Peptides against a protein of PDB entry 3HUF. Designs and how they scored, part 6

Target 1, 320 residues: chain A of PDB entry 3HUF
Amino acid sequence: MWIIEAEGDILKGKSRILFPGTYIVGRNVSDDSSHIQVISKSISKRHARFTILTPSEKDYFTGGPCEFEVKDLDTKFGTKVNEKVVGQNGDSYKEKDLKIQLGKCPFTINAYWRSMCIQFDNPEMLSQWASNLNLLGIPTGLRDSDATTHFVMNRQAGSSITVGTMYAFLKKTVIIDDSYLQYLSTVKESVIEDASLMPDALECFKNIIKNNDQFPSSPEDCINSLEGFSCAMLNTSSESHHLLELLGLRISTFMSLGDIDKELISKTDFVVLNNAVYDSEKISFPEGIFCLTIEQLWKIIIERNSRELISKEIERLKYA

## One batch from the design tools (peptide; aimed at target 1 I43 K104)

Design b2_p22_8_s1 (made by RFdiffusion4, then SolubleMPNN; its pose is not in this set)
Fold by OpenDDE base, seed 2:
Structure b2_p22_8_s1 (fold): chain B 320 residues (1-320), chain A 22 residues (1-22)
Amino acid sequence: as target 1 above (320 residues)
Amino acid sequence: SKEEELKKKLEEEEKAVKEYEE
């Protein structure tokens, strides 16, 4: 989201969130959802137009800002951005920091980008919320991205957490739910005048972790907890691979259960399967190898003695 | 000082506005 601040009292000493939309900036406008009052002698009654675009798909992957357009409204003293005069037709900016000078005002308006990118675990929830979140200047998507700051978990009572949720937790993404998204939708008007009124996602996250026994106390309890072990996995999602890497596992990939030969068995402590393969092929598992699902592995790694539990299961099958 | 620079800039702004109104 874009936040503006100003030197001195020209913005009444408050930070303001600028959502996607159009704003008239000037000395003789009233602060509202589409107007920004700025008071100085050289600032025109209607001085500039700010236009903030909705996020692009690229912005979800890069964490880049929504495009910020500035147009001077044919003022005598002009408008500058980053010490450059705004062109007659307006200019567009993709920098994360903008210094906006209106007329000959000695105080600048500082615009800065606060990165917030929300990943969804479920396509139906993305479809429900994406439009509203984009209107807040928040990029949204389904795919893993290094720019993601938040991850939406679907609250299904009694369901196991998904691989996406497990991975989001381990990579220290703030996990949120639909209740937080609902709250975000209600505060849009209240945060216009004070950016500090933005709801804290960490409170939502703390409540999720506290009330769900499927989460460890911290990501650090699980990261590299299986260092020194080797696994083989079916070529599944990239998230599954990254999850196993974060556990400290050495990973071998295979395309089918038929590719699990004596050589692979000799180098592998256990095999990780998806639920569909595990349920269908359970009777045909190779002898002398421990096979489990990611969800079964997760149940082990959240225990304090995860290494001992894994070792016991490996030994049980080697000597059987 | 920063305060003196600010005063000077405010005076320059006021002068520019006056020159425009004349």
Scores: peptide ipSAE 0.363, ipTM 0.885, DockQ to the pose 0.939; fails the geometry check
OpenDDE base, seeds 1, 3, 4, 5: peptide ipSAE 0.363, 0.362, 0.362, 0.361; ipTM 0.884, 0.883, 0.883, 0.883; seeds 1, 3, 4, 5 fail the geometry check

Design b2_p22_8_s2 (made by RFdiffusion4, then SolubleMPNN; its pose is not in this set)
Fold by OpenDDE base, seed 1:
Structure b2_p22_8_s2 (fold): chain B 320 residues (1-320), chain A 22 residues (1-22)
Amino acid sequence: as target 1 above (320 residues)
Amino acid sequence: KEEEELKKKLEEEEKAVEEYEK
């Protein structure tokens, strides 16, 4: 989201969130959802127009800002952005930091991009929330991205957490739920005057972790917990691979169970399978190999003695 | 120094407005 602040009292000492939309900036406008009052002698009654675009798909993957357009409203003293005079037709900016000077005001409006990108685990939830979140200037998507700051967990009572949720937790993404999304959807008007009124996602996250026994106390409890072990996995999702890497595993990949030869067996402690392959091929597992699902692995990893537990299972199946 | 520079910039703004209104 874009946040503006200003030096001195020209914005009344308040920080303001700018959502996608159009704003008239000037001395004689009243602060509301489409107007920003800025008081200085050289600032025109209606001085500039700010237009913030909705996030693009590219912005979700890059964590880039919503495009910020500035137009001078034919003022005598003009408008500058980053010490450059705004062109007659307006200029568009993709920088994360903008210093906006209106007229000859010695105080600048500082606009900065606060990165917030929400990944969804469930396509139905994305379909429900994407439009509203995009109108807040929040990029949304299903795919993993290095720019993701938040992850929406689907609360199904009694279901195991997904691989996406496990990976989001380990990479220290803030896990949120539908209650937080509902709250975000209502704050648009209340945060106009004070950007600090933005709801704290960390409180939601802490409550999710505290109330769900499928999470360890911290990501640090699981990161590199299986260092020194080797696994083989079916060439599946990138998230599954990245999850196993964060556990400190050495990973070999195979395309089918038929590709698991004696050489691969000799180099691996266990095989990680997806649920579909595990359930369908359980009878045809290679002898002398410990095969488990990611969900079964996760249940071991969240235990304090995870290394001892996995070692015992490896030994049990080597001698079986 | 920063306060003096700010004061100078405010005076420059005021002069520019006065010159515009003439």
Scores: peptide ipSAE 0.348, ipTM 0.876, DockQ to the pose 0.959
OpenDDE base, seeds 2, 3, 4, 5: peptide ipSAE 0.346, 0.346, 0.350, 0.346; ipTM 0.874, 0.875, 0.876, 0.875; seeds 2, 4 fail the geometry check

## One batch from the design tools (peptide; made by RFdiffusion4, then SolubleMPNN; aimed at target 1 K76; its pose is not in this set)

Design b2_p23_4_s1
Fold by OpenDDE base, seed 4:
Structure b2_p23_4_s1 (fold): chain B 320 residues (1-320), chain A 23 residues (1-23)
Amino acid sequence: as target 1 above (320 residues)
Amino acid sequence: EEKKKEEEEKLKEELKKLEEENK
């Protein structure tokens, strides 16, 4: 989200979130959803127009800011952004930090980008929330991205957490739910005056983890917990691969179960499969190797004695 | 520096007026 603050109390000492939209900035405007009052005798009554665009798809992957347009409203002394005079038609900015000087005012408006990028695990939830979140200046998507700051957990009652949720947890993404999204949707008016009134996603996350026994106490309990073990997996899921890497596993990839030869078995402790392959191919599993799903692996990983449990299961199947 | 101080004083006066109008 874009946040503005200013030097010399020209914004009344307050920080403000700027959502996608158009704002008239000046001395003689009243603060509302489309106006920003700036207090200085050196600033025009109506000085500039700020326009913040909705997030692009690129912004979801890069964590880049919503495009920020500045136009001077034909003022005597103009507007500058990062010491450069704004052009007659306005200029657009993608920098994360903007120093906006209105006329001869010795105090600048400082705009900075606070990254918030929400990944969804469920396409139906994305479809429901994407428009509203984009109108908050929050990029949204389904695919894994290094720019993701938050992850919306799919709450299916009585189901195990998804691979996406497991990976989001281990990579220290803030896991949120629909309750947090609902709260975000109500914040538009309250954060106009004070950007600190943004809801704490970490509180939501703590509550999710505390109330769900499928999560360990911390990501650190699981990260590198299987260091020294080796696994093989189908080269079908990048998230599954990254998850297994975070567990400290040495990973071999294969294209089909038929590629699991004696050589691969000799150097692999276990095979990790998705649910569909596990259920369909149970009868054709290679002899002498432990096959399990990611969800079965996760159930072992969250246990305090995960290494001992895995070792016992590997031994059991080597001698069966 | 002198212009910054003069603007800061003018701003304090203008802030004080706005605080009185919002009360």
Scores: peptide ipSAE 0.021, ipTM 0.496, DockQ to the pose 0.043
OpenDDE base, seeds 1, 2, 3, 5: peptide ipSAE 0.020, 0.020, 0.020, 0.019; ipTM 0.493, 0.490, 0.488, 0.484

Design b2_p23_4_s3
Fold by OpenDDE base, seed 1:
Structure b2_p23_4_s3 (fold): chain B 320 residues (1-320), chain A 23 residues (1-23)
Amino acid sequence: as target 1 above (320 residues)
Amino acid sequence: DEKKKKEEEELKKEEEELEKENK
């Protein structure tokens, strides 16, 4: 999200969130959803127009800012952004830090980008929330992104957490739920005047982890916990591969269960399968191979003695 | 001190011009 602050008291000492939309900036405007009052005699009554675009698909992957357009409203002294005069038709900015000088005002408006990018595990929830979150200047998507700051957990009552949720946890993404999204949708009006009123997602995350026994105490308890073990997996999802890498596993990939030959078995401690393949093909598993689902693996990994548990299961199947 | 005073006087003149132009 874009946040503006100013040197001195020209913004009344307040930090303001700028959501996607158009703002008239000047001395003789009243603060509202489309106006920013700036208290300086060196500033025109109506000095500039700020236009913040909704996030692009590219912004979801890069964590880049919503495009920030500045137009001078035919003022005597013009408008500058980062020491450059704004052109007559206006200019657009993608920098994460903007110093906006209105006329000859000695104090600048500082606009900075606070990175917030929400990944969804559920396409139905994305479809429900994406429009509202985009109107807050928050990029949203389903695909894995290095720019992801928050992850919406798919809550299915009585089910294990998804691979996406497991991976989001291990990569130290803040896991949130629908309650946080509801809260974000309601605070839009209250945070216009005070950016400090933006809800802390970390509290929501702490509550999710505390109330769900499917999470370890920290990602650090699981990261590299299986160092020295080797697994094989179907070449299915990048998230599953990255999850297993974060566990410290050496990973071999195969295209079908028929590709599991004696050579692969000799190099592999266990085979990781998705639920659909595990349930459909469990009768055809070669003898002496430890096959498990990612969800079964996760249940072992969250235990303090995960290495000993996995070793015992591998041994049990070697002697069977 | 004199440079700062001159800048303040220029700023004040510019403020008065902006007030007059109704801009």
Scores: peptide ipSAE 0.104, ipTM 0.710, DockQ to the pose 0.066
OpenDDE base, seeds 2, 3, 4, 5: peptide ipSAE 0.085, 0.085, 0.021, 0.090; ipTM 0.684, 0.687, 0.387, 0.698

Design b2_p23_4_s4
Fold by OpenDDE base, seed 3:
Structure b2_p23_4_s4 (fold): chain B 320 residues (1-320), chain A 23 residues (1-23)
Amino acid sequence: as target 1 above (320 residues)
Amino acid sequence: KEKEKEEEEKLKKELEELEKENE
């Protein structure tokens, strides 16, 4: 989201969130969803227009800002952004930090981008929420991105957490739910004058973790918890691979169960399979190796004695 | 004390001129 603050109390000492939309900036405007009052005698009654675009698909992957357009409203002394005079037709900015000088005002409006990108685990929830979140200047998507800051967990009562949720947790992404999204949808007007009134996602996250026994107390409890073990997996899912890497596993990839030869078995402690392959191929599992799903592995990982548990299963099958 | 007052008055006049230019 874009946040503005200013020097010399010209914004009344408050930080403001700018959602996608158009704002008239000046001395003689009243703060609302389309106006920004600036208290300085050196600023015109109506000085500039700010236009913030909705996030692009690219912004979801890069964590880049919503495009920020500035137009001077034919003022005597003009408008500058980052010491450069704004052109007559207006200019657009993709920098994360903007110093906006209105006329000869000795104090600048400082605009900065706070990155917030929300990944969804399922397309149905994305379809439901994407429009509203984009109108808040929040990029949304389904695919993993290094720019993702938040992950929406689907509350399916009685279901195991997904691989996406597991990975988001270990990647230290803030896991949120539908309750937080609902709250975000209602705060737009309340945060206009004070960006500090933005709801804290960390409180939602803490509540999710506290109330769900499928999560460890922290990502650090699981990160590198299986250091020194080796696994093999099907070359299918990048998220699954990254999840296993975060556990500290050495990973070998194979294309089919038939590629699991004696050499691979000798170097591998266990095989990780997806649910479909695990269920369909149970009869054809290689002898002398422990095969499990990611969900089964996760159930071991969340236990305090995870290393002992996995070691016992490995040894049980080596000597069977 | 007198120099501070003269600077304050100069700043006040510059502000008043800037006000007239932005009216």
Scores: peptide ipSAE 0.041, ipTM 0.551, DockQ to the pose 0.054
OpenDDE base, seeds 1, 2, 4, 5: peptide ipSAE 0.032, 0.030, 0.039, 0.029; ipTM 0.623, 0.614, 0.633, 0.620

Design b2_p23_6_s2
Fold by OpenDDE base, seed 1:
Structure b2_p23_6_s2 (fold): chain B 320 residues (1-320), chain A 23 residues (1-23)
Amino acid sequence: as target 1 above (320 residues)
Amino acid sequence: SELEKEIEKEEEEAKKENEEEKK
């Protein structure tokens, strides 16, 4: 989201969030969803138009800002952005930091991008929330992204957490739920006066972790917890691979259970399978190797003695 | 939208006001 602040109290000493939309900026406007009052004698009554676009798909992957358009309203002294005069037809900016000078005002409006990218685990939830979140200037998507800051967990009572949720936790994304999304959708008007009124997801996250026994106390409890072990996995999802890497595992990949030969077994402590393969092929597992699902592995990993538990299972099956 | 039309109208009014102030 874009946040503006200014020197010399020209914004009344407050920071404001700018959501996607159009704003008339000037001395003689009243602060609302479409107006930004700037208190200076050197600024025209209505001086500039700011237009913030909704996030693009690219912005979800890069964490880049919503495009910021600035247009001067034919003022006597013009408008500058980053010391450059705004063109007659307006200019568009993709920089994360903008210094906006209105006319001869000695104080600048400083606009900065606060990155917030929300990944959804479920396409139905994405479909439900994407439009509203995009109108807040929040990029949304289903795919893993290095720009992802938040991850939406679906609250299905009694279901195991998904691989996406496990990976989101280990990569230290802020896990959020529907309650946070609802809260986020209601704050649009309140943050006009004070950007600090934007809800912090950390409290939601803490409550999720505290109230769900499927999470360890911290990601650090699980990261590299299986260092020194080796696994083989079916080439399924990138998230599953990245999850196993974050556990500190050496990973070999295979395309089918038939590719698991004696050589691979000799170098591998256990095999990680998806639920579908595990359930269908349970009778035909290679002899002398421990096979488990990611969900079964996760249940071991969240235990304080995870290394001992895995070692016992490996030993049990090597000698069976 | 109706809101977009109102903003466009306000932009046009603002430009006229600023052109008059230049004189």
Scores: peptide ipSAE 0.462, ipTM 0.934, DockQ to the pose 0.868
OpenDDE base, seeds 2, 3, 4, 5: peptide ipSAE 0.457, 0.457, 0.459, 0.456; ipTM 0.933, 0.933, 0.933, 0.933

## One batch from the design tools (peptide; aimed at target 1 K76 K104)

Design b2_p24_1_s4 (made by RFdiffusion4, then SolubleMPNN; its pose is not in this set)
Fold by OpenDDE base, seed 1:
Structure b2_p24_1_s4 (fold): chain B 320 residues (1-320), chain A 24 residues (1-24)
Amino acid sequence: as target 1 above (320 residues)
Amino acid sequence: SLDEEAESLSEEEAEEAKKLQAEA
């Protein structure tokens, strides 16, 4: 989201979030969803127009800002952005930091991009929320991205957390739920006057962790917890691979259980399978190898003695 | 004109801003 602040109290000492939309900026406008009052004698009654575009699909992957358009409203002294005069037809900016000077005002409006990108684990939830979140200037998507800051967990009471949720947790994304999205949608008007009223996702995240025994106390409890172990996995999902990497595992990939030869078994401590393969092929598992699902692995990983637990299971099956 | 008044006010505000920066 774009946040503006200013020097010299020209924004009344307040920071403001700029959601996608159009704003008339000037001395003689009233603060609302479409106007930004700036208190300076040097600024025109109606000085500039700011237009924030909705996020693009590319912005979800790059963590880039919503496009920021500035147009001078034919003022005597013009408008500058980053020391450059705004062109007659307006200019567009994709920089994360903008120094906006209105006329000869000695104080600048500082616009900065606060990155917020929300990943969804469920396409139905994405479909439900994407439009509203995009109108907040928040990029949304299903696929993992290095730009993702938040992850929406689907609350099904009594269900195991998904691999996506596990990976999001270990990647140190802020896990949120539908209750946070609802709350986020309600504050849009309140944050016009004070950007500090933006809801803290970390409180929601802390509550999720506290109330769900499927989460460890921190990602650090699990990251590299299995360093020195080797696994083989079915090449099914990128998230599963990345999850196992964050556990510190050496990973070999295979396409089918038939590809698990004696050489692979000799180099591998255990095999990680998806639920479908595990359930269908449990009778045909190779002898002398420990096979488990990601969900079964996760249940071990969240325990404080995860290394000892895995070692015992490996030993039990090598001698069976 | 409103523009001349804005210019004079701009110079005054710029001088005031310089004073505040020098006192900080």
Scores: peptide ipSAE 0.024, ipTM 0.564, DockQ to the pose 0.069
OpenDDE base, seeds 2, 3, 4, 5: peptide ipSAE 0.016, 0.019, 0.016, 0.019; ipTM 0.458, 0.484, 0.484, 0.480

Design b2_p24_5 (made by RFdiffusion4)
Pose (drawn by RFdiffusion4):
Structure b2_p24_5 (pose): chain A 301 residues (1-255, 262-274, 288-320), chain P 24 residues (1-24)
Amino acid sequence: MWIIEAEGDILKGKSRILFPGTYIVGRNVSDDSSHIQVISKSISKRHARFTILTPSEKDYFTGGPCEFEVKDLDTKFGTKVNEKVVGQNGDSYKEKDLKIQLGKCPFTINAYWRSMCIQFDNPEMLSQWASNLNLLGIPTGLRDSDATTHFVMNRQAGSSITVGTMYAFLKKTVIIDDSYLQYLSTVKESVIEDASLMPDALECFKNIIKNNDQFPSSPEDCINSLEGFSCAMLNTSSESHHLLELLGLRISTFMKELISKTDFVVLNGIFCLTIEQLWKIIIERNSRELISKEIERLKYA
Amino acid sequence: ELEEEVEELEEEVKELEAEVEYLE
């Protein structure tokens, strides 16, 4: 999401989260859902228009920002963005850091993008919530992405968690649920400061894993719990390979050395396991000679 | 040179007008 703040007291010492839409910025304008008051001698009463475009699907994968546009409103002293004078017809920016000078004001409005891309575990969930989050400047998607910062698990309806959830937990993504999304549906009309929505997501995550037999205490105890073991799988996607790598496994991808060297086969007279079955063991017992002893029992037998 | 001084003075005037409007 986009945030602005400034040095001096030109934004009254406050920061602000800017959602997709348009803002009029100027000396004689009141701070509301569509105006930003910036007080300085050289800033025109109505000085600039900031237009933030809604996110594209590609931004969910790249982590790129919503397009930020600035128009100078035929002002006395002009507008610059990163030291470039804003021409008529305005300019658009896809960088993550923007220094915006209004008139001859010695203090710049500093706009910066904070990473926030939300992955859903369920297509019906994505369709229900995507438009809401896109209007806040938050890209969403279903497939794996390296720019994902949060993962929405399905309602844990007294049942096993999905591989997408296990993977998000291991790669240290913040896991959230419907209750946090309901909070996000509250905030479009609001004028709130930098980092206003982020801590609640971490609180939601910390609460989810508490007293939960689908999760251990931390991603740290899960990571490299199966070191010294090896495995094999058919056409491993880079995500499942990375998931198994995070468990400390040695992996051999196939399309007398696939059998005796390899301790077990991971799926989607050889011994086979699903990742869902492997997760049950990855939690269960205690030590490295216990939590990896049940897996060593399933191999010999 | 004189045209430059005129342009400088027009800039000062605009600054002063802006100061007045700010104080009001």

Design b2_p24_5_s1 (made by RFdiffusion4, then SolubleMPNN; from b2_p24_5, 15 letters changed)
Fold by OpenDDE base, seed 3:
Structure b2_p24_5_s1 (fold): chain B 320 residues (1-320), chain A 24 residues (1-24)
Amino acid sequence: as target 1 above (320 residues)
Amino acid sequence: SEAEKKKKEEEEKKLEEAEKEFEK
């Protein structure tokens, strides 16, 4: 999201969130959803127009800012952004930091981008929330992104957490739920005067972790916990691969269960399968190797003695 | 300094007068 602050008292000592939309900036405007009052005698009554675009699909993957357009409203002394005079038709900016000088005002408005990108675990929730979140200047998507800051867990009562949720947790992404999204939808007016009134996702995250026994106390309890073990997996999911990598596993990929030969068995401690393959092909599993699902692996990895549990299962099947 | 404050106030007054002339 875009946040503005200024030196001196020209913004009344407050920071403000700018959502996608158009703002008239000047001395003689009242702060509301479309106006920014700036208190300086050196600033015109109506000085500039700020236009913030909704996030692009690219912004979801890059964590880049919503495009910020500045137009001078034909003022005597003009407007500058990053020491450059704004053109007559306005200029658009994709920099994460903007120093906006209105006329001869000795104090600048500093606009900075705070990255917030929300990944959804399922397309139904994305479809429900994406429009509202985009209107807050928050990029949204389904696919894994290095720019992802928050992950929406689906509250299906009685279901195991998904691979996406497991990976988001280990990647130290803030896991949120529908309750936080609902709260975000209500704050648009309250944060106009003070950006600090933006709801913190950390409380939501802490509550999710505390109330769900499928999570360890911290990602650090699981990261590299299986260092020194080797696994094989079907080359089907990048998220599954990254999850296993974060556990510290050496990963071999195969294309079919028929590729699990004696050589692969000799160098692999266990095979990780998706639920569909595990259920359909369980009769065809190679002898002498431990096969499990990611969900079964997760149930072991959250235990304090995960290494000992995995070792016992590997030994049991090697000597059977 | 009090002199810098006074100079800043005079510059602000001159700017305010110049803005009033442009709105006419």
Scores: peptide ipSAE 0.055, ipTM 0.636, DockQ to the pose 0.122
OpenDDE base, seeds 1, 2, 4, 5: peptide ipSAE 0.050, 0.086, 0.000, 0.039; ipTM 0.682, 0.657, 0.323, 0.670; seeds 2, 4 fail the geometry check

Design b2_p24_5_s3 (made by RFdiffusion4, then SolubleMPNN; from b2_p24_5, 13 letters changed)
Fold by OpenDDE base, seed 3:
Structure b2_p24_5_s3 (fold): chain B 320 residues (1-320), chain A 24 residues (1-24)
Amino acid sequence: as target 1 above (320 residues)
Amino acid sequence: EEEEKKKEEELEKLEKEAEEEFEK
């Protein structure tokens, strides 16, 4: 999200969030959803136009800013961005930090990009919220991204948390819910004069973790908790692989249950399967190896004695 | 503090010059 601040109290000492849209900037405009008042006698009545584009799909993966366009409104002294005069037709910027000088004003407007990218676990929720969030300048998607800052958990009552939610937690992504999205969608007008009125996602996250027994107290309780163990998994999900890596597991991949030979069994402490394969193939599991789902593994990992629990289960199946 | 004071003095000068240009 773009935030503007200014030197010399020319923005009345306030920070402002700029959502996608068009803003007229000048001395003789009133602050609203499409105008930014700047208090300086050296600034024109209508000095510049700022246009912020909606996020692109690429911005979701890169965490890059929404494109920021600046146009001078034919002022006597022009407009500069990062010490460069804005061109006659306007210029577009993808830098995360913009120093905007209006005319001869000695104080600059400083625009900076605060990264916020929301991953959804559920395609139906993405379809419901994506348009509204994009209009806030927030990139959205389903796939894992290194730029992801927030993760929307699906609140289906009585269901286990998904692999996506588990991975989001371990990678220290802020987990949020539909209540936070609803609140976020209603603050657009209130944050015009004070960017500090933006809702804190960390409070939502703390409440989710506190009220759900499927989460450990911290990601640090689970990260590398299975260091020294080895697992094998079907090469089906990148998120599942990354989750197991964050647990500190050595991972071998296979294409089918038929590839689980004596050599693989000798190098592997347990096999991780998806629910569909576990349920369909449980009668065909190789003897002498512990097979479990990611959800079953997670139930062990959240326990304080996870290493002991896994060790006991591995031993039980080696001697059965 | 000295740099802020210098910017304020420069702003006050520009404001005075702008007032003189608009009164003509």
Scores: peptide ipSAE 0.031, ipTM 0.626, DockQ to the pose 0.075
OpenDDE base, seeds 1, 2, 4, 5: peptide ipSAE 0.028, 0.007, 0.027, 0.028; ipTM 0.611, 0.200, 0.563, 0.613

